# Peptides against a protein of PDB entry 8YVU: the designs that were tried, part 16

Target 1, 39 residues: chain A of PDB entry 8YVU
Amino acid sequence: PQLCYILDAILFLYGIVLTLLYCRLKIQVRKAAITSYEK
Target 2, 160 residues: chain B of PDB entry 8YVU
Amino acid sequence: TWLTVLKKEQEFLGVTQILTAMICLCFGTVVCSVLDISHIEGDIFSSFKAGYPFWGAIFFSISGMLSIISERRNATYLVRGSLGANTASSIAGGTGITILIINLKKSLAYIHIHSCQKFFETKCFMASFSTEIVVMMLFLTILGLGSAVSLTICGAGEEL

## One batch from the design tools (peptide; made by RFdiffusion4, then SolubleMPNN)

Design b1_p9_4_s3 (from b1_p9_4, 8 letters changed)
Fold by OpenDDE base, seed 1:
Structure b1_p9_4_s3 (fold): chain B 39 residues (1-39), chain C 160 residues (1-160), chain D 39 residues (1-39), chain A 9 residues (1-9)
Amino acid sequence: as target 1 above (39 residues)
Amino acid sequence: as target 2 above (160 residues)
Amino acid sequence: as target 1 above (39 residues)
Amino acid sequence: NLLLLLLQS
């Protein structure tokens, strides 16, 4: 049972980190698209 | 800037907030339907007795809806309303987290006091179940608070 | 204990989906960068 | 739009 809660914590942290990385990547894509449009 | 990013994802954040609120409401209703919390001894379900899943879900839902409407209509009055609602939702979320943490501590203390090595006892099972549900609700509340705070920051940035 | 495992499953699924989306987005960024470089 | 973005990815 303790292992289950530890796994939950790890997976939750992983989910948060991935969400942040996804947001950052999405921003980069948008910046690239804007730069391409201004050319 | 981070503000620009948040502005572009305002609708997504609002949807996430509404979804989180709906999930919390569903959990609250399920627990209340399956368990008669009023007859459960102790403060194991103190967060439910406080009605947090219900009023919290309402606040988050309203905040999320206002955020979406504000983004779609681009009206200044809606932006201000959304900012106010998101601020209120952020406060509600913070309060909810506090209540849930207190509940979690009480549940864990109950498990420890009764030396619940045998999960076959109904009281120990209920305490463990409460702990699990409270943890889930805590995670959802943290997500909701994160979205509400993000929306609040976004709205504040638009007023500046 | 069973609820903990259910949460683990949900978080795990969420993590997988996010990872796939992140990979797809990263590939799109790379393709956009290559196209911009060839121009 | 988010769903469309998810589908476009």
Scores: peptide ipSAE 0.439, ipTM 0.795, DockQ to the pose 0.021
Fold by OpenDDE base, seed 5:
Structure b1_p9_4_s3 (fold): chain B 39 residues (1-39), chain C 160 residues (1-160), chain D 39 residues (1-39), chain A 9 residues (1-9)
Amino acid sequence: as target 1 above (39 residues)
Amino acid sequence: as target 2 above (160 residues)
Amino acid sequence: as target 1 above (39 residues)
Amino acid sequence: NLLLLLLQS
């Protein structure tokens, strides 16, 4: 049970980090699309 | 730019908030239907006794619905209403997290005090079950709070 | 313990889905960058 | 947009 809670914490942290990275990458895709449209 | 991104994702955040609220409500109703919380010794289910799964779910649902309606109709009065609802949901989420943390501490303390080595003992089983449910509710509340705060920032940016 | 493992399964699935979406988005950013460089 | 990405998946 203790190992399960530790795994939950790690997976939760991983999910948060991936969400932030996904948001940043989405912003980059939008910036790239705007740059390609202006060129 | 950040506000524009949040505005474009407002519907998604609202849907996430409603989904979180519905899951919280489902967990609350299941626990209340299966367990007689009033006859359980200690404050293991203090968050349920406080009615958090119910009023919290209502606040998050209203906030999410108002956010979706505000985005679709793009009316000034709906934007203000959504901002107010999201602010209230953010406060409710923060209060809910506090209640759940207190409940979690009480449940963990109960497990330590009674030296719960036997999982099949009724009291230890209930304490462990409560801990698991409270942890799940805590994760859902954090997700709901994150969506409500994001919607609040988006709404505040539209009013400025 | 079983509920903890269910939560782990949900978080793990969420992590996998986010990882796949992140990889796809990263490939799109790379394709957009290549297209902007050739233009 | 995340919803659109989920739909594109």
Scores: peptide ipSAE 0.460, ipTM 0.797, DockQ to the pose 0.023; fails the geometry check
Fold by OpenDDE base, seed 3:
Structure b1_p9_4_s3 (fold): chain B 39 residues (1-39), chain C 160 residues (1-160), chain D 39 residues (1-39), chain A 9 residues (1-9)
Amino acid sequence: as target 1 above (39 residues)
Amino acid sequence: as target 2 above (160 residues)
Amino acid sequence: as target 1 above (39 residues)
Amino acid sequence: NLLLLLLQS
């Protein structure tokens, strides 16, 4: 049971980090698309 | 192409494989040092008795190291060696998954038969602990196998 | 304890899906960067 | 790869 909670914490942290990175990449893609549309 | 992506991530996959192997080795050594597996009744630690955390970790570590070296030196003989090692690691990973699944089934069956409502009973505690460790090892083995297979596909693509 | 294992499975699946989506976005960013460099 | 991510930020 304790190991399960530790694994949950690790997976949760991993999920948060990936979500933040995904959001950053999505913003970059949007900026690139806007720049390409203005050219 | 997918092959180009795998080639670019080959070092990352190799590092992931080594890391997974090291974690598996750490779990194996901790369990073997804390528990006298040879004297535990039942087959709840069958994967550990088979030595999977040790030989599996060795296979994954060798495959990961060879993959990194092969990518850095870009020599044909190293590519072939890495492909062979990754193929062997993929087979070892598949065997490991099978052993871990069998162990998990035995542990769950033990818990069911003995109606382990009281976790303070030594046998029930050991069975529950084994189940948790085996599940963690199974996840790590799946990750290692995924890395080994990816590296194998990448190496095979370079030989074509 | 059973809920913990279910949560582990959900978080694990979420991590895999996010990793795949991250890889797709990374490829899109690279393609956008190449297109902007050729213009 | 990680360095490129840092440079893109």
Scores: peptide ipSAE 0.387, ipTM 0.781, DockQ to the pose 0.018; fails the geometry check
Fold by OpenDDE base, seed 4:
Structure b1_p9_4_s3 (fold): chain B 39 residues (1-39), chain C 160 residues (1-160), chain D 39 residues (1-39), chain A 9 residues (1-9)
Amino acid sequence: as target 1 above (39 residues)
Amino acid sequence: as target 2 above (160 residues)
Amino acid sequence: as target 1 above (39 residues)
Amino acid sequence: NLLLLLLQS
């Protein structure tokens, strides 16, 4: 059971990091779309 | 195209594969160092007895390294070599998953048959520990297989 | 222990989905960057 | 590149 909890913690951390990266990337895509629309 | 994307991420996939292989190897070596698997009764550690953490890690490491080298040197012969290695690694990963699933079933069956209510009984503890390790190894093997398959598709697309 | 394994499966699946979405988004950002450069 | 991702972070 302890190893399972460790794996959960690693996967959870990985999920958080990916979510943050995804959000940042999504913001970049939105900014790029806005700049392309103003040209 | 999807192929172009996979090509651009080939180095990343290779690194991921190597990392997965190294983690699997580490788990294998730790388990083998702490436990004499040969003296453990039953098939609780069947995947370890089969030597999967070792040969699987070797295959994944080789395929990952070849993929990285192939991307960096951009030579046709390296692409073919990487494709072959990744294909072999994909097969190894699939075999590994099968072995791990069988091991997991055996360990769970052992826990059920022996009615492991006492956690401190050596056999029940080993069965539970095996279950945990096998699950971790299964996740890592799936990740490794995913990277190997992706690299295989990328390499096949470059030959076409 | 059973709950831990279920959680592991959910987190693992979530990680895979996020990885795929991240890859797709990264491709979109790269395409946007190429279009801005040709311009 | 992973490095570019780290720099963009």
Scores: peptide ipSAE 0.420, ipTM 0.797, DockQ to the pose 0.020

Design b1_p9_4_s4 (from b1_p9_4, 8 letters changed)
Fold by OpenDDE base, seed 2:
Structure b1_p9_4_s4 (fold): chain B 39 residues (1-39), chain C 160 residues (1-160), chain D 39 residues (1-39), chain A 9 residues (1-9)
Amino acid sequence: as target 1 above (39 residues)
Amino acid sequence: as target 2 above (160 residues)
Amino acid sequence: as target 1 above (39 residues)
Amino acid sequence: NLLLLLLRS
């Protein structure tokens, strides 16, 4: 009941945070690859 | 830069936006086909009465399609069109979130006032069902808004 | 309540998939950093 | 992203 909606909110927030972190890491990997290619 | 990343993910964001819109439309059509919302007492389906699942889905679908087409054709007029559509979709998404939050509050208030201990009572069942559907639509709308805003930022960066 | 549990399952699965992808990406970033340091 | 799914495979 109320607990499942709270869980939904927590899981949704977790998903958003992980997506942002994943995007940041992906940018870092791409920057590292570009830097290695320019050397 | 953040803009280059958003540009590379533009197609994905557009697909996500279209998918979100389609899911919202499906939920709206199913609810409207199964339930006669006009005859339900109270404002527990205010978001549906406002037609948000339909017009919101249309805006998000158009925005997503324009974003994908703009990326594929790489034409200036399509980029501007996509930017405009994504901006409109962002505004629509924000409005939709507001409507859904209001609907959610009304549904929860209804459940609280009527002390819905008996789930199988028609009124309590409808209020509970409305709450569940509104929460799902709220999550989908937030996802759609996130994609639309991201596409708007990407498009604005290309115009600079 | 049933829809709430379905949403929980979807969000949970999404969270697991993102976590695995994040871990793999983090390992790639670390490997790239080590390779750049050895040069 | 589809590329992320491919990286998983």
Scores: peptide ipSAE 0.443, ipTM 0.802, DockQ to the pose 0.023; fails the geometry check
Fold by OpenDDE base, seed 1:
Structure b1_p9_4_s4 (fold): chain B 39 residues (1-39), chain C 160 residues (1-160), chain D 39 residues (1-39), chain A 9 residues (1-9)
Amino acid sequence: as target 1 above (39 residues)
Amino acid sequence: as target 2 above (160 residues)
Amino acid sequence: as target 1 above (39 residues)
Amino acid sequence: NLLLLLLRS
């Protein structure tokens, strides 16, 4: 049971980090698209 | 800017908020249907007794729906309404987290006091089950609060 | 303990989906960067 | 868009 809660915490943290990274990457894609449209 | 990104993801955040609210409501209804919380000794289910899964889900659902409608119709009055609803939902989420933490502490204290080494004791099982459900609801509430706060920031940025 | 494992399964699935999406987005960013460089 | 992926699934 303790291992399960530890796994939950790790997976939750991983999900948060991935969500933040995904948002950052999406912003980068949008910036790149805007820059290509202005040339 | 971060505000621009949040504005573009407003519908997604609203849907996430509604989904989180619905999941919380489902858990609340399941627990209430399976367990008679009124007959359970102690404050192990204090969050459920407070009705948090129900009113919290309603607030989050309304906030999410208003956010989606505001984004789709792009009307100034809807933006203000969404901002108000999201602010209220953020407050509700914060309150919910507080209630859930208190409930979690009580459940853990109960487990510790009764030295629940034997899982087959009904009281220990109920306390353990409560702890698990409260943890799940806490995670969902944190997600809902995150979406509500994000929507609030987005709405505030549109009014500036 | 069973509920903990259910949460683990949901979080794990979420993590996998996000990872796949992140990889796809990263590939798109790379393709966009290459296309802009050839231009 | 995660929402589109959820709707597609």
Scores: peptide ipSAE 0.461, ipTM 0.800, DockQ to the pose 0.029
Fold by OpenDDE base, seed 3:
Structure b1_p9_4_s4 (fold): chain B 39 residues (1-39), chain C 160 residues (1-160), chain D 39 residues (1-39), chain A 9 residues (1-9)
Amino acid sequence: as target 1 above (39 residues)
Amino acid sequence: as target 2 above (160 residues)
Amino acid sequence: as target 1 above (39 residues)
Amino acid sequence: NLLLLLLRS
């Protein structure tokens, strides 16, 4: 059971990091789309 | 294309495969050092008895190393060697998943039959520990297989 | 203990899905950057 | 990894 909780913690951290990176990348795509639309 | 993306991430995939192999090897050596698997009753550690953590780690390590070398040197013979090694690693990973699933089923069946409510019983503790280790090994094997398959597709795309 | 294993499976699946979405978004950003450079 | 670091900056 302790190993399961450790794995959960690692996977949870990985999920948070990926979510933050995805959000940042999504913002960049939106900014690029707005810039291309204004030109 | 998807092939160009995989080619750019080939080194990363190779490193991931090597890391997965090393973790599997570490788990195998720790379990073999702490537990006398040969004297354990039942098939709770069937994957370890089959030697999967060892030969699987070797296959994944060789595949990852060949993939990295192939990317760095960009020689035709190395590309073919990497493709062959990654294909072998993919087969090994598939076999490993099968062995681990069988082990997991046996461990879960053992826990169910003995109604392991008290984790302090040696047999129930070993079965629970085996289940946890097998699940971790299964996740690692799936990750390794994913990297090996990706590298195989990348190598096949370079040959075309 | 059973809940922990279920959580591991959910987090693992979430990680895979996020990785795929991140790769797709990264490709979109690269395509947008190439298009902006050609204009 | 370098691109991920650049995205994080």
Scores: peptide ipSAE 0.409, ipTM 0.791, DockQ to the pose 0.020
Fold by OpenDDE base, seed 4:
Structure b1_p9_4_s4 (fold): chain B 39 residues (1-39), chain C 160 residues (1-160), chain D 39 residues (1-39), chain A 9 residues (1-9)
Amino acid sequence: as target 1 above (39 residues)
Amino acid sequence: as target 2 above (160 residues)
Amino acid sequence: as target 1 above (39 residues)
Amino acid sequence: NLLLLLLRS
C-alpha cells in the first residue's frame, strides 16, 4: 500500500507539471495566433 | 504530420525510454537485494524470476540510446539500427506486459486463496508487496512500450 | 489498497492524455514559430 | 527539452 501511494504522488506531480506546461503552451499558441492575425 | 512530430521528439522519447529502463532496473535490483526471490514460495514474483527487469531494461536502454544517437548524427545506418532496436524493444515491452499481467493474476489469486486478512503474515505481505511492485512495473513498461512504438513509427517513416 | 490502484490507473490515463495534448500543442507552437520566421 | 526547461525556470 505504501508503494501505491508513492506512485500516486509521482503521477499526481507529473500531472500537475504537465498541466502547467500545457497551460503555458496554450498561451503561447494564443499569442502566436494573435500576432499572425495582426499581420 | 504526426511523423514529423515524432521525429522532432525522438530524442525526448529516447530519454524517456532510458529513464523508464533505469527505473525498472532499479526496482528489479532493489527487490532482488531485499528478497531472495528464489526462496519465496509460489509464483508471486514470476516476472522477477524470469529476469524481466534486467533484460527489459537492457532492451529499452539500448533502443533509447540508439534513438538519441540516430537523431544526433542523422545517419541512415543509425536510423535503421534505431528502428531495429526500437522494434525489438517494442516486442520486449509487449512480452513484459504479458509476464507482468500473469504475475499480477497469480499474486491476486494467492491473496484470495489464503484469505489474507492479516497483513502481518509474511506470505500475505509478500503477495501484497508483489502486487504493488508489479503494478508499478506495468506502468513503467507501458510507458517504455509507448516510447519504443513511437520511435519505431518515426524510424519507419524515415525509411519510406 | 484497491482505491490506490484505481487512483493509479486514473492518474496514469490522465498523464497519457496530457502528454498527447502537450505534444500536439508543442507542434502547433513550432509551426507558428516557423511561420513567423518566414514572414 | 531545453525549451521546456527554460519555460519552467
Scores: peptide ipSAE 0.425, ipTM 0.802, DockQ to the pose 0.022; fails the geometry check

Design b1_p9_5_s1 (from b1_p9_5, 6 letters changed)
Fold by OpenDDE base, seed 3:
Structure b1_p9_5_s1 (fold): chain B 39 residues (1-39), chain C 160 residues (1-160), chain D 39 residues (1-39), chain A 9 residues (1-9)
Amino acid sequence: as target 1 above (39 residues)
Amino acid sequence: as target 2 above (160 residues)
Amino acid sequence: as target 1 above (39 residues)
Amino acid sequence: LFLLLLKHL
């Protein structure tokens, strides 16, 4: 049971980090798309 | 920049908030249907006895719905209404987290006092089950609060 | 303990989906960058 | 954004 809760905490943290990275990457894609439309 | 991102994700955050609210309501209903919480002695289900899954789900649902409606209609009065609802939902979420933390502490204390070596003892089983449900509800409440706060910041940014 | 395993399964599935989305988005950013260098 | 998410799915 303790191992399960530790795994939950790790997976939760991983999910948050991935969400932040995904948002940053999505912003970069949008900026790249805007820059390609201005050329 | 951050406000612009939050504005673009406002509908998604609102849907996430409604979904979180519905999951909380479902968990509350299931627990109330399976366990007669009124007959359970002790504070292991204090969050359920306080009706948190019900009122918390209502607040989050209303906040999410108002946020979606406000985004779709782009009306100033709806933006203010959504901001008010999101603020109320954020306060409710904070209160819910506090209640859940208190319940979790009581449940853990109960397990410690009774030295629950025998998992099959009815009291120990109920305390463990309560702890698991409270942890799940805590995670859902944190997600709901994050959505409500994000929507509140978005709404405040539209008023400035 | 059983609920912990259910939560682990949900978080694991969420992590896999996010990882796939992140990889696809990263590939798109790389393709957009390559296309911008060829012009 | 949701359609893009669905398209990426």
Scores: peptide ipSAE 0.443, ipTM 0.772, DockQ to the pose 0.021
Fold by OpenDDE base, seed 5:
Structure b1_p9_5_s1 (fold): chain B 39 residues (1-39), chain C 160 residues (1-160), chain D 39 residues (1-39), chain A 9 residues (1-9)
Amino acid sequence: as target 1 above (39 residues)
Amino acid sequence: as target 2 above (160 residues)
Amino acid sequence: as target 1 above (39 residues)
Amino acid sequence: LFLLLLKHL
């Protein structure tokens, strides 16, 4: 049972980090798309 | 800038806030349907007795909806309204976290005092179940608060 | 304990979905960068 | 973007 809660905490942290990285990457894609339209 | 990033994700944050609210309502409804909280002895479900899943979900839903509407209409009055709602939802989220932490501490203390080695004892099962639900609600509340704070920062940045 | 495992399953699924989305987005960024260099 | 996210889901 304690191991399950530790796993939950790790997975939760992983989910947060991935969400932040996804947001950053999505912004980069948008910036790249805008730059390609201005050319 | 970080503000430009947050502004672009404002609708996403609003949707996340609404989803968090809906999940909280689902959990609240399930707990109320499965357990008669009024007949449960002790403060194991103190967060539910306080009605947190309901009012918290309402605050998050309103905040998220107002944020989405504000972003779509790009009107100054809606921005202020969204900022106010997001601030209120942030305060509500903080209060909810506090209540949930207190409930979690009480539930953990109960488990420790009763030496719940036997999972099949009704009281220990209920305390464990309550602890698990409270932890889930705490995570959802943290997510909701994070979205509300992010939306508040976006709204404040638009007023500057 | 059972609820913990359910939460683990949800978080794990969320992590997998985010990872797939991140990979797809990263591939799109790379393709956009290559297309901009060929112009 | 949300529709794109839903489409990528």
Scores: peptide ipSAE 0.465, ipTM 0.783, DockQ to the pose 0.023; fails the geometry check
Fold by OpenDDE base, seed 4:
Structure b1_p9_5_s1 (fold): chain B 39 residues (1-39), chain C 160 residues (1-160), chain D 39 residues (1-39), chain A 9 residues (1-9)
Amino acid sequence: as target 1 above (39 residues)
Amino acid sequence: as target 2 above (160 residues)
Amino acid sequence: as target 1 above (39 residues)
Amino acid sequence: LFLLLLKHL
């Protein structure tokens, strides 16, 4: 049981970090697409 | 800018709020249907007794719907309405997190005081079950609050 | 305890999906950066 | 974006 809650906390933190990274990366793709369209 | 990105994700954030609200309502309804919280001694289900799953879910659902409608219709009056609803939902989410943390602490304290080594005892089982549900609801509430805050920032940026 | 394991399974699945999406998006950013440099 | 997300799925 204690291990399960620890795993939940780790997976939750991982999910948050991945979501933030995904958002940042999505912004980069959009910026790259805009710069490609302006050339 | 961060604002431009958030504006483009408003519909997604609104859908996330609605989904979070629906999940919270489902959990609240299931718990209320299976467990008579009124007969449970102690503050194990204090968040449920406070009605958080219901009013919180309603606020998040309304906020999400208004955000989607505002983005689709691009009308100034809807933008203001969405901003107001998102702000209210953000406040509700923050309050909900506080209630859930208090409930979690009480549930953990109950488990500790009763030395719930025997998970088969009805009270210990209920406390553990409550703790698990509260943790799930806490995660959903954090996600909902994140979406509501993001939508609020977007709406504030449109009024400026 | 059983609900904890269910939550772990959901969070784990979510983490896998996000990781795959992140990897795909990262590949797109790299391709966009290469095409921008060749121009 | 949702279509792009669906396309990435």
Scores: peptide ipSAE 0.455, ipTM 0.784, DockQ to the pose 0.021
Fold by OpenDDE base, seed 1:
Structure b1_p9_5_s1 (fold): chain B 39 residues (1-39), chain C 160 residues (1-160), chain D 39 residues (1-39), chain A 9 residues (1-9)
Amino acid sequence: as target 1 above (39 residues)
Amino acid sequence: as target 2 above (160 residues)
Amino acid sequence: as target 1 above (39 residues)
Amino acid sequence: LFLLLLKHL
């Protein structure tokens, strides 16, 4: 039971980090698409 | 193509494989240090008694290192060596998964037979702990196998 | 305790899905960067 | 990739 909670904490942290990275990458894709449209 | 994506992620997959292997080794070492598995009766820790965390971690680590070295040096002989090591690691991972599934089934059966409603019984605690560790090891082994298979596909694509 | 294992499964699945989406998005960013460099 | 990951952190 305690190990399960530790695993939950690790997976939760991993999920947050991936979400932040995904958001940043999505913003980069949008910026690249805008720059391509202006050319 | 999927091959082009795998080639670009080959170093990352190799690092992930090494990391997974190191985590498995750490868990194996901790479990051996805390529980003295040699004195535990039954098949609850059959995967640990078989030494899977040790040899599995070694195979995955070697495969990951060879993959990283192959990617960095871009030498044909290293690519073949990495492909062979990744194939061996994939087989080892598959064997490990099989052992862990068998161990998990035995642990679950043990919990069921002893009607472990009272968690405070030492045997039930050990069986639950074993089940948790085996599940964690199973997830790590699946991740390791996934990386090894991905590296194998990447290496096979370079040989074509 | 059973809820913990369910949470682990959900978080694990979420992590896999996010990783796949991140990889796809990263490929899109790289393709956009290459297309911008060829202009 | 790792450096890019670190740069994105």
Scores: peptide ipSAE 0.450, ipTM 0.772, DockQ to the pose 0.022; fails the geometry check

